# Designs tried in a protein design run: peptides against a protein of PDB entry 1LOE. Part 25

Target 1, 181 residues: chain A of PDB entry 1LOE
Amino acid sequence: TETTSFSITKFGPDQQNLIFQGDGYTTKERLTLTKAVRNTVGRALYSSPIHIWDSKTGNVANFVTSFTFVIDAPNSYNVADGFTFFIAPVDTKPQTGGGYLGVFNSKDYDKTSQTVAVEFDTFYNTAWDPSNGDRHIGIDVNSIKSINTKSWKLQNGKEANVVIAFNAATNVLTVSLTYPN
Target 2, 181 residues: chain A of PDB entry 1LOE as posed
Amino acid sequence: TETTSFSITKFGPDQQNLIFQGDGYTTKERLTLTKAVRNTVGRALYSSPIHIWDSKTGNVANFVTSFTFVIDAPNSYNVADGFTFFIAPVDTKPQTGGGYLGVFNSKDYDKTSQTVAVEFDTFYNTAWDPSNGDRHIGIDVNSIKSINTKSWALQNGKEANVVIAFNAATNVLTVSLTYPN

## One batch from the design tools (peptide; aimed at target 1 H51)

Design b2_p21_2_s1 (made by RFdiffusion4, then SolubleMPNN; from b2_p21_2 with F5K A6S V7I A10S S21E)
Fold by OpenDDE base, seed 2:
Structure b2_p21_2_s1 (fold): chain B 181 residues (1-181), chain A 21 residues (1-21)
Amino acid sequence: as target 1 above (181 residues)
Amino acid sequence: SDGYKSISASNSFSSTLDLTE
């Protein structure tokens, strides 16, 4: 078994194992993707390529990822777009299209993008989001249009705990989000 | 989209991947 593991317990200004893209940066030991301004996108990548799929055997890695995040908006009812946790090819670049969360560029399925994301989406895009208009967690495979979603009640300014787990044997991705406080 | 927000991750992020060969 090939195991890749990393943990960041403090986001420093010289974080060696992260690649910052767009407006992403670290401050006060936190990773900040965006500030409260319009038309901004920020990303951070783990700096080392990970072996998640073996082309020889066809095996896919199991993985578990955990983190906490805060969305803080001046207007609790209009908080712009959300963000994603994503896995993408090593040459991945930020995408600037509105509503695509900096990762995708189409609602059409494109297997060549080789991108999987868990979205925490705070804005209703009528063209691809669930019709109920709820803020939601989504699983995105090669498209901004999620293959599965669940309504999520954002607590503005509060820390959310996230666990994302993938079981390769069952091909099931599990996402949990809680507000412990 | 419309509106403003800041998005931050707190100082805890971990990942473990296991690939059977």
Scores: peptide ipSAE 0.441, ipTM 0.871, DockQ to the pose 0.127
OpenDDE base, seeds 1, 3, 4, 5: peptide ipSAE 0.413, 0.444, 0.374, 0.452; ipTM 0.851, 0.874, 0.840, 0.880; seeds 3, 5 fail the geometry check

Design b2_p21_2_s2 (made by RFdiffusion4, then SolubleMPNN; from b2_p21_2, 6 letters changed)
Fold by OpenDDE base, seed 5:
Structure b2_p21_2_s2 (fold): chain B 181 residues (1-181), chain A 21 residues (1-21)
Amino acid sequence: as target 1 above (181 residues)
Amino acid sequence: SDGYVSISASNSFSSVLDLTE
């Protein structure tokens, strides 16, 4: 059995285990993915590749991840575009911004993306988002068009606690979000 | 990817005109 684990509770100015892309950076022990600057994308990758499947057997690993994020938009009524946790190829680079969240390039299924994401989407894009127009959590597989969504009420400036777990035996991904304060 | 992936986070910001005020 192969096991990999890591934890980052504070983000230092010289964070050695992160690869920053776009406008991502660290300050005051926090990871900041974007500033409130129009049409920007910021990403952070864990610097060490994670082994999630066995090329010989095809077995896929279980995983659990937890994190805290804050969306602090200058205007609580007009918030775009969202935060995303994602798993992608090791050579992943920033993709289309805006409603594509810097992670995808199409609403059409694209197997070459090889990307699975959990989006916390703050802006309604008519072309692919749920028709109710709600801010939402979405599970994305090789497309910005989610395979499943749930309405989510953003608390601007507040810390959200997230837990994401994957069970390989059942092929089920679970997502939970709470605002403890 | 031969079984290896990157664990990552992304954020996208685009300013939209505020018509509420």
Scores: peptide ipSAE 0.445, ipTM 0.770, DockQ to the pose 0.155
OpenDDE base, seeds 1, 2, 3, 4: peptide ipSAE 0.442, 0.034, 0.030, 0.425; ipTM 0.771, 0.563, 0.503, 0.762; seed 3 fails the geometry check

Design b2_p21_2_s3 (made by RFdiffusion4, then SolubleMPNN; from b2_p21_2, 6 letters changed)
Fold by OpenDDE base, seed 3:
Structure b2_p21_2_s3 (fold): chain B 181 residues (1-181), chain A 21 residues (1-21)
Amino acid sequence: as target 1 above (181 residues)
Amino acid sequence: SDGYKSISASNSFSSVLDLTE
């Protein structure tokens, strides 16, 4: 078994194992994707390519990823679009289309994108989001239109704990989000 | 959306991947 692991406990000013894209940066030991400004996209990539699929055997890696995040919006009723955790090809580039969370560029399934994301979506896009209009967590496979979603109640300014796990044997991806405080 | 927010992450971003060879 090939094991790849990494952990970032504090985000330093020169975090060598991250590639920053767009407006993403580190400050005060935190990774900041966006400042509280309009029309901004920021991303951070783990700098080393990871082996998640073996072309010879067809095997896919199991993985568990955990992190905390804070969304802090001056207006709790309008907090822009949200963000994603994603896995994409090494040459992935930020996408600037509104509502696509910096990762996708179409609601149509595009297998060539080879991108999987867990979205934490705070804005209702009529064209592809669940019709109830709720803020939601979604699993996105090669499209901004999620294959599955679950309503999520944002707690503005509070830390959320996230665990994302993929079991290759069952082909099941699970997402857990809690507000411990 | 015309809204805006800060998005930040801290403390223990970690990943473990296991690939059967």
Scores: peptide ipSAE 0.452, ipTM 0.872, DockQ to the pose 0.134
OpenDDE base, seeds 1, 2, 4, 5: peptide ipSAE 0.443, 0.451, 0.338, 0.459; ipTM 0.769, 0.870, 0.697, 0.880; seed 5 fails the geometry check

Design b2_p21_2_s4 (made by RFdiffusion4, then SolubleMPNN; from b2_p21_2, 6 letters changed)
Fold by OpenDDE base, seed 5:
Structure b2_p21_2_s4 (fold): chain B 181 residues (1-181), chain A 21 residues (1-21)
Amino acid sequence: as target 1 above (181 residues)
Amino acid sequence: SDGYKSISASNSFSSELDLTE
């Protein structure tokens, strides 16, 4: 059994274990993916790829990740577009912005994307989002159109604690979000 | 694929700036 783990408690101005893309940067010990500037996309990749499956055995790894994020939009009623945790090919580059969250390019399933994402979507896109119009958490597999969603009440400017876990034996991905304060 | 992936975060902002509610 092989286990890999990492933790980042403070983000420095020269964070060597992150690859910044688009408007992503660090300041005041925080990772900032975007400022409140329209038509921006920011991404950060962990510089060390993770070994999620064994090419010889086909075994898929379990994983658990936890993080805290803050969405601090200037207008609580009009918040676009959201935050995304995603796992993608090591050479991944920023994709379509806006409702595609910088991670996908289509609502159609595209196996070549090889991307799984957990979206924290703050903006209703009629073409693919849940019809109730709620802000939501979504699980995205090779498409911005989520395979499953759950309504989520954004607390603008507050820290959200997230835990994402994948059980390879059951093929179940779980997501939890709490606002402890 | 060699079984390696990148763990990443992304954010998109496209709304107009509005300092009032």
Scores: peptide ipSAE 0.424, ipTM 0.759, DockQ to the pose 0.163
OpenDDE base, seeds 1, 2, 3, 4: peptide ipSAE 0.415, 0.409, 0.397, 0.360; ipTM 0.753, 0.760, 0.749, 0.712

Design b2_p21_3 (made by RFdiffusion4)
Pose (drawn by RFdiffusion4):
Structure b2_p21_3 (pose): chain A 181 residues (1-181), chain P 21 residues (1-21)
Amino acid sequence: as target 2 above (181 residues)
Amino acid sequence: AIGFSATGPTEIVNWSFSSTL
């Protein structure tokens, strides 16, 4: 049995238990992944590796993560590229920016990726996004093309509360985001 | 590893995680 847990309700200026990659930094008690600036990537990882599954027993971890996040765009129309919560190898480095969300490099399945991410995607990329053109939440496994999506209407500048849970018994990954009111 | 990535204006207000193997 192994458990890993943590909570950070207010980020401080020297959050030593996070690894920052790209433009990720903490400001005014928030974790800032990108400022409202063009062509940039920010990533932050929890510093401890987490044991998600075990090859000797074949057991896989149950887990839950929750967080509140804000997307603040200049207006409701010109908004790119989005935000991900991801599970990647211990040595993960930033991948392709733009519509690939710092996490993937291809629309095709890439076994060497070894990452699953839940995306909160605010920009329709004709090549791989749901053709309806809506902003959406997606589950990505080793590809920027989501295996599953759900349209989501972005509320600019507002707090969204998200819970992502994995039940090892069913292998169900559930994602809930709620806007207050 | 777990973490966040963004290529758009994004801030995290709070975060919690728990796992059991």

Design b2_p21_3_s1 (made by RFdiffusion4, then SolubleMPNN; from b2_p21_3 with E11S N14S W15V)
Fold by OpenDDE base, seed 1:
Formats: sequence, C-alpha cells, structure tokens
Structure b2_p21_3_s1 (fold): chain B 181 residues (1-181), chain A 21 residues (1-21)
Amino acid sequence: as target 1 above (181 residues)
Amino acid sequence: AIGFSATGPTSIVSVSFSSTL
C-alpha cells in the first residue's frame, strides 16, 4: 500500500509544501486564495505529487481530505464565484476564471482535462448550474457542469468544516460541510 | 496534483489529506 498524507494547520509566509498560482498567497496564517476583487484566480497546490492512479493495475487511490474555509464577501447577497478542492495533472495551471473557478474551461465534458473537483459554488451560472439558483456543492468531472449537486447555505465570514472522502472500491465520493458555530 | 482554486474571496484555515493506493 502506498500512502501519502499531509497536514497544514497554520499557513506560514514561506509555506514550502505549497505551490501558489495566480493571486493565491498566505497571510495571517491562512491561505488566501482570492480577495474580494474582480477577475481574479487564486490557487494553491500541494507541492509533492500524489499518486492517485496506478497505470499498471488501474487502481485508484482512496482518499480523505478535511479542511476549514472562510468565504468573506463584502455583500453576502452577491457572492461570486466560489472555490474548489480539485485533483488535476501535476502540471496544472490556472484555467478560466469566474464561474469556471479557475479549474475548467467548458461545460462540455472534456476528458483531456483530467480534472475532478468539488466545487463550493456561490454564483448561479444559468448555462450549467442547477436551475433552482441555489448556492451549492457540486462534484465536477472534466467539466464545470457538475454531475451532482446539493444546495448549501453560505454563512458569510464563518468557518466551515469540510470532509471529502473517496472510496475507490465503490466509486463513491462523499462531501460533508458543517458550520460548527 | 491536488489543491484549491478560487475566483471569489476564499481563505483556507487548515487542511489535511490522506490517500492510500
């Protein structure tokens, strides 16, 4: 069994195990992906490669990630566009901004993207988002158009705890989100 | 690669990850 793990409880000014892309940076011991500005993409990658798929056996890794995030928008009634936890090729670079969350470039399925993301989407894009217009959690496979979604109520400025787990045997990805306070 | 990407105001407070292959 090949295992990979890491944990970051405080993000330092010189966080060696992260690769910062776009406008992402650390401040006050947090990873700030983006600020409340227009036309911004901020990303951070774990600097070490993660062996998630074995080309010889076809096996896919089981994984669990947990994280705490804060979305703090100046206007809680108009928040754009959200963020994602994602898995992509090692040479991944920022993609289209806005509703594409810096991860995808199309609502059409594109297997060459080789990207899986769990989105926390705060802005309704009529072309691909659930028709109810709710802020939502989505599972995205090679497309910004989620294969499954669930409504989520943003608590602006509050810490949210997330757990994402993938079971390769069942091919089931689970996402939980709680606001502890 | 694994990571986070945002186009709106977002901060990550902490993160942990574990995988088994």
Scores: peptide ipSAE 0.832, ipTM 0.979, DockQ to the pose 0.934
OpenDDE base, seeds 2, 3, 4, 5: peptide ipSAE 0.813, 0.825, 0.826, 0.830; ipTM 0.976, 0.978, 0.978, 0.978

Design b2_p21_3_s2 (made by RFdiffusion4, then SolubleMPNN; from b2_p21_3 with A1M E11S N14S W15V)
Fold by OpenDDE base, seed 1:
Structure b2_p21_3_s2 (fold): chain B 181 residues (1-181), chain A 21 residues (1-21)
Amino acid sequence: as target 1 above (181 residues)
Amino acid sequence: MIGFSATGPTSIVSVSFSSTL
């Protein structure tokens, strides 16, 4: 059994176990992916590669991640575009911004992307998002067009607690989001 | 690699991760 784990409770100014991409940075002990500005992509990667798949045995890792996030937009009625927790190849770089969340480049399935993301999408893109127009959580596999979604009510400026778990035996990814207050 | 990516105002307060292969 190969186990990998890490925890970051406070983000320091020189957080050595993160790789910052785009506009991502740390301040006031938090990881700020992006500010409330236009045309921005901010990313942060755990600096060590995670072994998710064993090519010899075909085994896929079980994993669980928990995190707390805050979306603080100046206008709570119009918030764009959201963020993701994602898994991608070791050479991953920021991708298309806006509705692609800096992770994907197309709504068409592209296996060469080798990217899985859980999106917290605050902006309705008519070309691929659920037709009800709700802010939503989505599971994205090699495409910004989610394979499954669930409506989510953003509480602007409030901390949200997320748990994402993957069970390799069942091939099921679960996502939970709660606001403690 | 695992991480976070955003195109809107987003901050991460804390994170934990564990995997078993």
Scores: peptide ipSAE 0.822, ipTM 0.977, DockQ to the pose 0.946
OpenDDE base, seeds 2, 3, 4, 5: peptide ipSAE 0.813, 0.816, 0.821, 0.808; ipTM 0.976, 0.977, 0.977, 0.976

Design b2_p21_3_s3 (made by RFdiffusion4, then SolubleMPNN; from b2_p21_3 with A1M E11S V13N N14S W15V)
Fold by OpenDDE base, seed 5:
Structure b2_p21_3_s3 (fold): chain B 181 residues (1-181), chain A 21 residues (1-21)
Amino acid sequence: as target 1 above (181 residues)
Amino acid sequence: MIGFSATGPTSINSVSFSSTL
């Protein structure tokens, strides 16, 4: 059994266990992925590789992550494009911005991406998003086009609580989001 | 690797992660 665990309750100015990519940075004890500007991608990675898949045995890890986030857009009616929690190869770099959330490059399934993401999508992209146009949570496997989605009502400026759990035995990924206040 | 990626204004205030292989 191999276990990896970490927790960050306050993000320091020199958070050494994170790798910052694009416009991501820490300030005021928070991880700021992006500011309210156009054409930006901000990412932060845990600095150590996570042993999610063992190539020798084929085993896949169980995992659970919890986090709190705030989206605070200047205009609560026009919020773009969202963010993800994602898992990608060790050489992962920022990908296409905008609706691709900095993690994907195509709506077509691309196994070479080797990327799984839980998206919190605040902008409707006609080409791949659910036709109802709702802001949504999505599960993305090697494509920005989600394999499953659920409508989500953004509370601009409010802190949300998220829990994501994966059970390898059942191959079930569970996502929950709440606004406690 | 695990992480967060955003193209809109987003802050993460806390995170915890645990995996078992």
Scores: peptide ipSAE 0.825, ipTM 0.978, DockQ to the pose 0.935
OpenDDE base, seeds 1, 2, 3, 4: peptide ipSAE 0.824, 0.817, 0.820, 0.823; ipTM 0.977, 0.977, 0.977, 0.977

Design b2_p21_3_s4 (made by RFdiffusion4, then SolubleMPNN; from b2_p21_3 with A1M E11Q N14S W15V)
Fold by OpenDDE base, seed 3:
Structure b2_p21_3_s4 (fold): chain B 181 residues (1-181), chain A 21 residues (1-21)
Amino acid sequence: as target 1 above (181 residues)
Amino acid sequence: MIGFSATGPTQIVSVSFSSTL
């Protein structure tokens, strides 16, 4: 059994275990992925590759991640486009187009991308998002078009607690989001 | 690799990760 873990409770000005991409940076002990500006992409990767899949045995890791995020937009009625927690190959690069959340580049399923994401989507894209137009949590596998979604009510400026767990035996990914205050 | 990506205003306050293979 191989176990990997890390925890960051305060993001330092020189956070060595993160790789920053695009406009991502740390300030005031927080990771700022993007600011409230147009045409921006910000990402941060854990600097060490995680052994999620064993090519020799075919085994897939169980994993759990928990994090707290804040979306604080100047206008709570015009928040775009959201963010994601994602898993991708080592050569992953920021992608353009706000609706793709910096991770994907198509609504068409592309197995070669080998990318899984949990999106926290604050903007309705008619081409792929749920027709009810709600802000939502989505599970994205090799496509920005989620395989499953659930409506989510954004509380602007408030901390949200998220837990994402994957059970390899059942192939089930679970996501929980709460606003404790 | 694992990480976060955003196109809208987003801050991560804290994160924890664990995996077992």
Scores: peptide ipSAE 0.824, ipTM 0.977, DockQ to the pose 0.927
OpenDDE base, seeds 1, 2, 4, 5: peptide ipSAE 0.823, 0.818, 0.593, 0.585; ipTM 0.977, 0.977, 0.899, 0.896

Design b2_p21_4 (made by RFdiffusion4)
Pose (drawn by RFdiffusion4):
Structure b2_p21_4 (pose): chain A 181 residues (1-181), chain P 21 residues (1-21)
Amino acid sequence: as target 2 above (181 residues)
Amino acid sequence: LSTIYVGSFGSGGFGIGWYST
């Protein structure tokens, strides 16, 4: 049995238990992944590796993460590219920016990626996004093309509360995001 | 975890690393 847990309700100026990659930094008690600036990537990882499954027993971990996040765009129309919560190898580095969300490099399945991410995607990329053109939440496994999506209407500047849970018994990954009111 | 800020015109990500034995 192995458990890993943590909570950070207010981020401080020297959050030593996070690894920052790209433009990720903490400001005014928030974790800032990108400022409202063009062509940038920010990533932050929790510093401890987490044991998510075991080859000797074949057991896989149950887990929950929750967080509140804000997307603040200049207006409701010109908004790119989005935000991800991701599970990647211990040595993960930033991948392709733009519509690949710093996490993937291809539309096609890439076995060497070894990452799954839940995306909160705010920009329709014709090449791989749901053709309806809506902003959406997606589950990505080793590709920027989501295996599953759900349209989501972005509320600019507002707090969204998200819970992502994995039940090892069913292998169900559930994602909930709620806007207050 | 509270609050994670993402400004527009970029890509943001929060994550964890993982291992097996």

Design b2_p21_4_s1 (made by RFdiffusion4, then SolubleMPNN; from b2_p21_4 with L1M G13S W18Y T21K)
Fold by OpenDDE base, seed 1:
Structure b2_p21_4_s1 (fold): chain B 181 residues (1-181), chain A 21 residues (1-21)
Amino acid sequence: as target 1 above (181 residues)
Amino acid sequence: MSTIYVGSFGSGSFGIGYYSK
């Protein structure tokens, strides 16, 4: 199987192959998706299409990406709505904000979305989030309602190092998050 | 490594566009 890997080493105003959507913008070495404004949506899309699967054979490629993100809130107890990494058709546009994270529109499975996402969700939405109310990492397939989740302890204002990998042979998506000390 | 920054209370996302090979 093929392997596709992505790493953004430097953000800038002239960042090639990035499409900025909503409130998203760049400065040197920083991609700011949203400012501290309620109910806003900011996205950045890597505009060079990648090969995920072969339409003729059905073969699926391996995928690995890594990045660092920061969620910065005025306080650690009242935070919304989170950060999301997603893979979607290259012509995708911003979706519903708030609890839908700007990536989905429904908790119902919608195959037309054609979107897989890893959410780093800081706000509990009773309609679809895990009932324990924990901030969590979730794997979302064509729905804001995650197919799997794990509790995640946000460190407000701190850099989180993330690695996301898909193993085509096992059909397993792996998410690793660490806060360097 | 570049940093992706999300300010509360917005929804920030970083995506990769694909097409079927």
Scores: peptide ipSAE 0.643, ipTM 0.924, DockQ to the pose 0.816
OpenDDE base, seeds 2, 3, 4, 5: peptide ipSAE 0.503, 0.544, 0.616, 0.559; ipTM 0.886, 0.901, 0.921, 0.902

Design b2_p21_4_s2 (made by RFdiffusion4, then SolubleMPNN; from b2_p21_4 with L1I G13S W18Y T21K)
Fold by OpenDDE base, seed 1:
Structure b2_p21_4_s2 (fold): chain B 181 residues (1-181), chain A 21 residues (1-21)
Amino acid sequence: as target 1 above (181 residues)
Amino acid sequence: ISTIYVGSFGSGSFGIGYYSK
């Protein structure tokens, strides 16, 4: 089984291995995805697509990625909509913003989306989010309504270290988030 | 590790495209 890993060690203003969509942009050592304005969408795509499925054998590849993200809000009680990592078809474009995270368009399962995402969701959308209202990590498959969620305590302005791995043999996606002290 | 920054509002995402062959 193939294993693909991808990461960017350092962001910069001349970043050539990223495709910027919407409001996403880089400065020295920083990728900024939003302008902190409601109803805006900012995305960045790793410019090299990954081979994840073999049409002849049906085999699915493993993958692993790691990165750090920061949500920095003046008011920790007024934050939307979070950060999302996603895997989508190579020609993917920004989707619906707001609670749909710029990645999905529906809470209903839509196989045509062909998108898997890990959401770090800071805003409670009553129509699909866990009823406890907690900020949460969610795994989304072809829908903004997560197939699984875990409560997550946002540390405003702090770096969250994330590791996301997919094991093709078990068909399990794992997410690790830590805030270093 | 590169750091991704997200503001107080808006939908920010980082992704990768895939293909099959």
Scores: peptide ipSAE 0.596, ipTM 0.915, DockQ to the pose 0.819
OpenDDE base, seeds 2, 3, 4, 5: peptide ipSAE 0.485, 0.568, 0.568, 0.529; ipTM 0.877, 0.907, 0.908, 0.892

Design b2_p21_4_s3 (made by RFdiffusion4, then SolubleMPNN; from b2_p21_4, 6 letters changed)
Fold by OpenDDE base, seed 1:
Structure b2_p21_4_s3 (fold): chain B 181 residues (1-181), chain A 21 residues (1-21)
Amino acid sequence: as target 1 above (181 residues)
Amino acid sequence: MSTIYVGAYGSGSFGIGYYSK
């Protein structure tokens, strides 16, 4: 089974193989996806496509990636809409903003989306989010309605270290988030 | 490790493009 690993070691204004979409931009060693403006969408897409599966055999590769993100809000009780990591066709474009995280357009399963995402969702959308209203990590497959969720405590302004791995043998996607002290 | 920053509002996402070989 093939294994694909992905990481960006340094962001910069001359970052190659990175497509900036919407409000996304880079400064030295920093990728800023959104400003503190409601209803905006900012994305960055690694433009060198990776091999996930073999169309002839159906074999699926393992995948692992790691990164650090920060959500910085003036008011920790008023934060929207969160951060999302996604895997999508290389020609993907920004989708619906707000609660759809700029990655999806519906809570209904849509196979044409061809998108898997890990959401770090800071805003409760009653139509699809877990009913407890907690901020949460969600695994999204072709829908903004997560197939699985886990409550997550946002530490405003702090770096969250994330590891996302897909095991092709078990068909399990794992997400690890830690806040170093 | 590079850091991804997300503002208080809006939808921020970071992704990778794939192809099916």
Scores: peptide ipSAE 0.614, ipTM 0.920, DockQ to the pose 0.801
OpenDDE base, seeds 2, 3, 4, 5: peptide ipSAE 0.573, 0.573, 0.588, 0.611; ipTM 0.910, 0.911, 0.915, 0.917

Design b2_p21_4_s4 (made by RFdiffusion4, then SolubleMPNN; from b2_p21_4 with L1M S8A G13S W18Y T21K)
Fold by OpenDDE base, seed 5:
Structure b2_p21_4_s4 (fold): chain B 181 residues (1-181), chain A 21 residues (1-21)
Amino acid sequence: as target 1 above (181 residues)
Amino acid sequence: MSTIYVGAFGSGSFGIGYYSK
């Protein structure tokens, strides 16, 4: 099986390996995804698509990625809607904003979406989020309603180091998030 | 490590496209 890894070590104003969608843009060493306005969508796609599935052999590739994200809000209690990492068909376009995180359009399973996402969700949406109301990490497959969630405590303004790995042999997606000291 | 910034509001996402062959 193949393993595909992708990482961007430094963002910049002359970024050439990203496709910007919606409000996403780069500045010095920073990818900024939102304009801090409710119901807006900002996305960035790594410009090199990955080969995930070999149609002849049926083999599925592994992939790993790592990045750092910061949610920076003037008021820690007034934050929405979070940050989302996703893999989607190469021609993917921004989807519904707000609680759908710009990545999905439904809480119902929609195979045509062909999208897997890891959400770092800061806003409780009653219709699909875990009932405890906690901010959470969720794994989303073809739906904004996560197949699995874990409570997560946002540290406002602090860098969260994330590693996301998919093991095709075990069919396991692993997510790790740490706030370094 | 590159830093992705998300403001107080809005939906921010970062991803990669895939294909099958």
Scores: peptide ipSAE 0.623, ipTM 0.924, DockQ to the pose 0.823
OpenDDE base, seeds 1, 2, 3, 4: peptide ipSAE 0.619, 0.559, 0.566, 0.579; ipTM 0.922, 0.911, 0.910, 0.914

Design b2_p21_5 (made by RFdiffusion4)
Pose (drawn by RFdiffusion4):
Structure b2_p21_5 (pose): chain A 181 residues (1-181), chain P 21 residues (1-21)
Amino acid sequence: as target 2 above (181 residues)
Amino acid sequence: SKAQAEIQVLNISFNSSLNLN
């Protein structure tokens, strides 16, 4: 049995248990992944590796993560590219920016990626996004093309509370985001 | 047209459990 847990309710200026990649930094008690600036990537990883499954036994971990996040755009219309919570190899480095969300490099399945991410996507990319053109939440496994999506109406500047849970018994990954009110 | 937004995480928690028996 192994468990890993943590909570950070207010980020400090020297959050030594995070690894920052790209423009990720902490400011005014928040984890800032990108400022409202063009053509940038920010990533932050929890510093400890987590044992998610075991080859000897074949057992896979149950887990839950929750966080509040804010997307603050200049207005409700010109908003790109989005935000992801991701599970990747211990040595993950930033991948392609823009619509690939710093996490993937292709629309096609890429077995060497070894990452699954839940995206909160705010920009329709004709090549791979749901053709309805809506902003959405997606589950991505080794591709920027989501295996599943759900339209989501972004509330600019507002706090969204999200819970992502994985139940090892069903292999169900559930994502909930709620806007207050 | 598009503009990248400021993206911030206000708080976060995580818990996991793996059985090795």

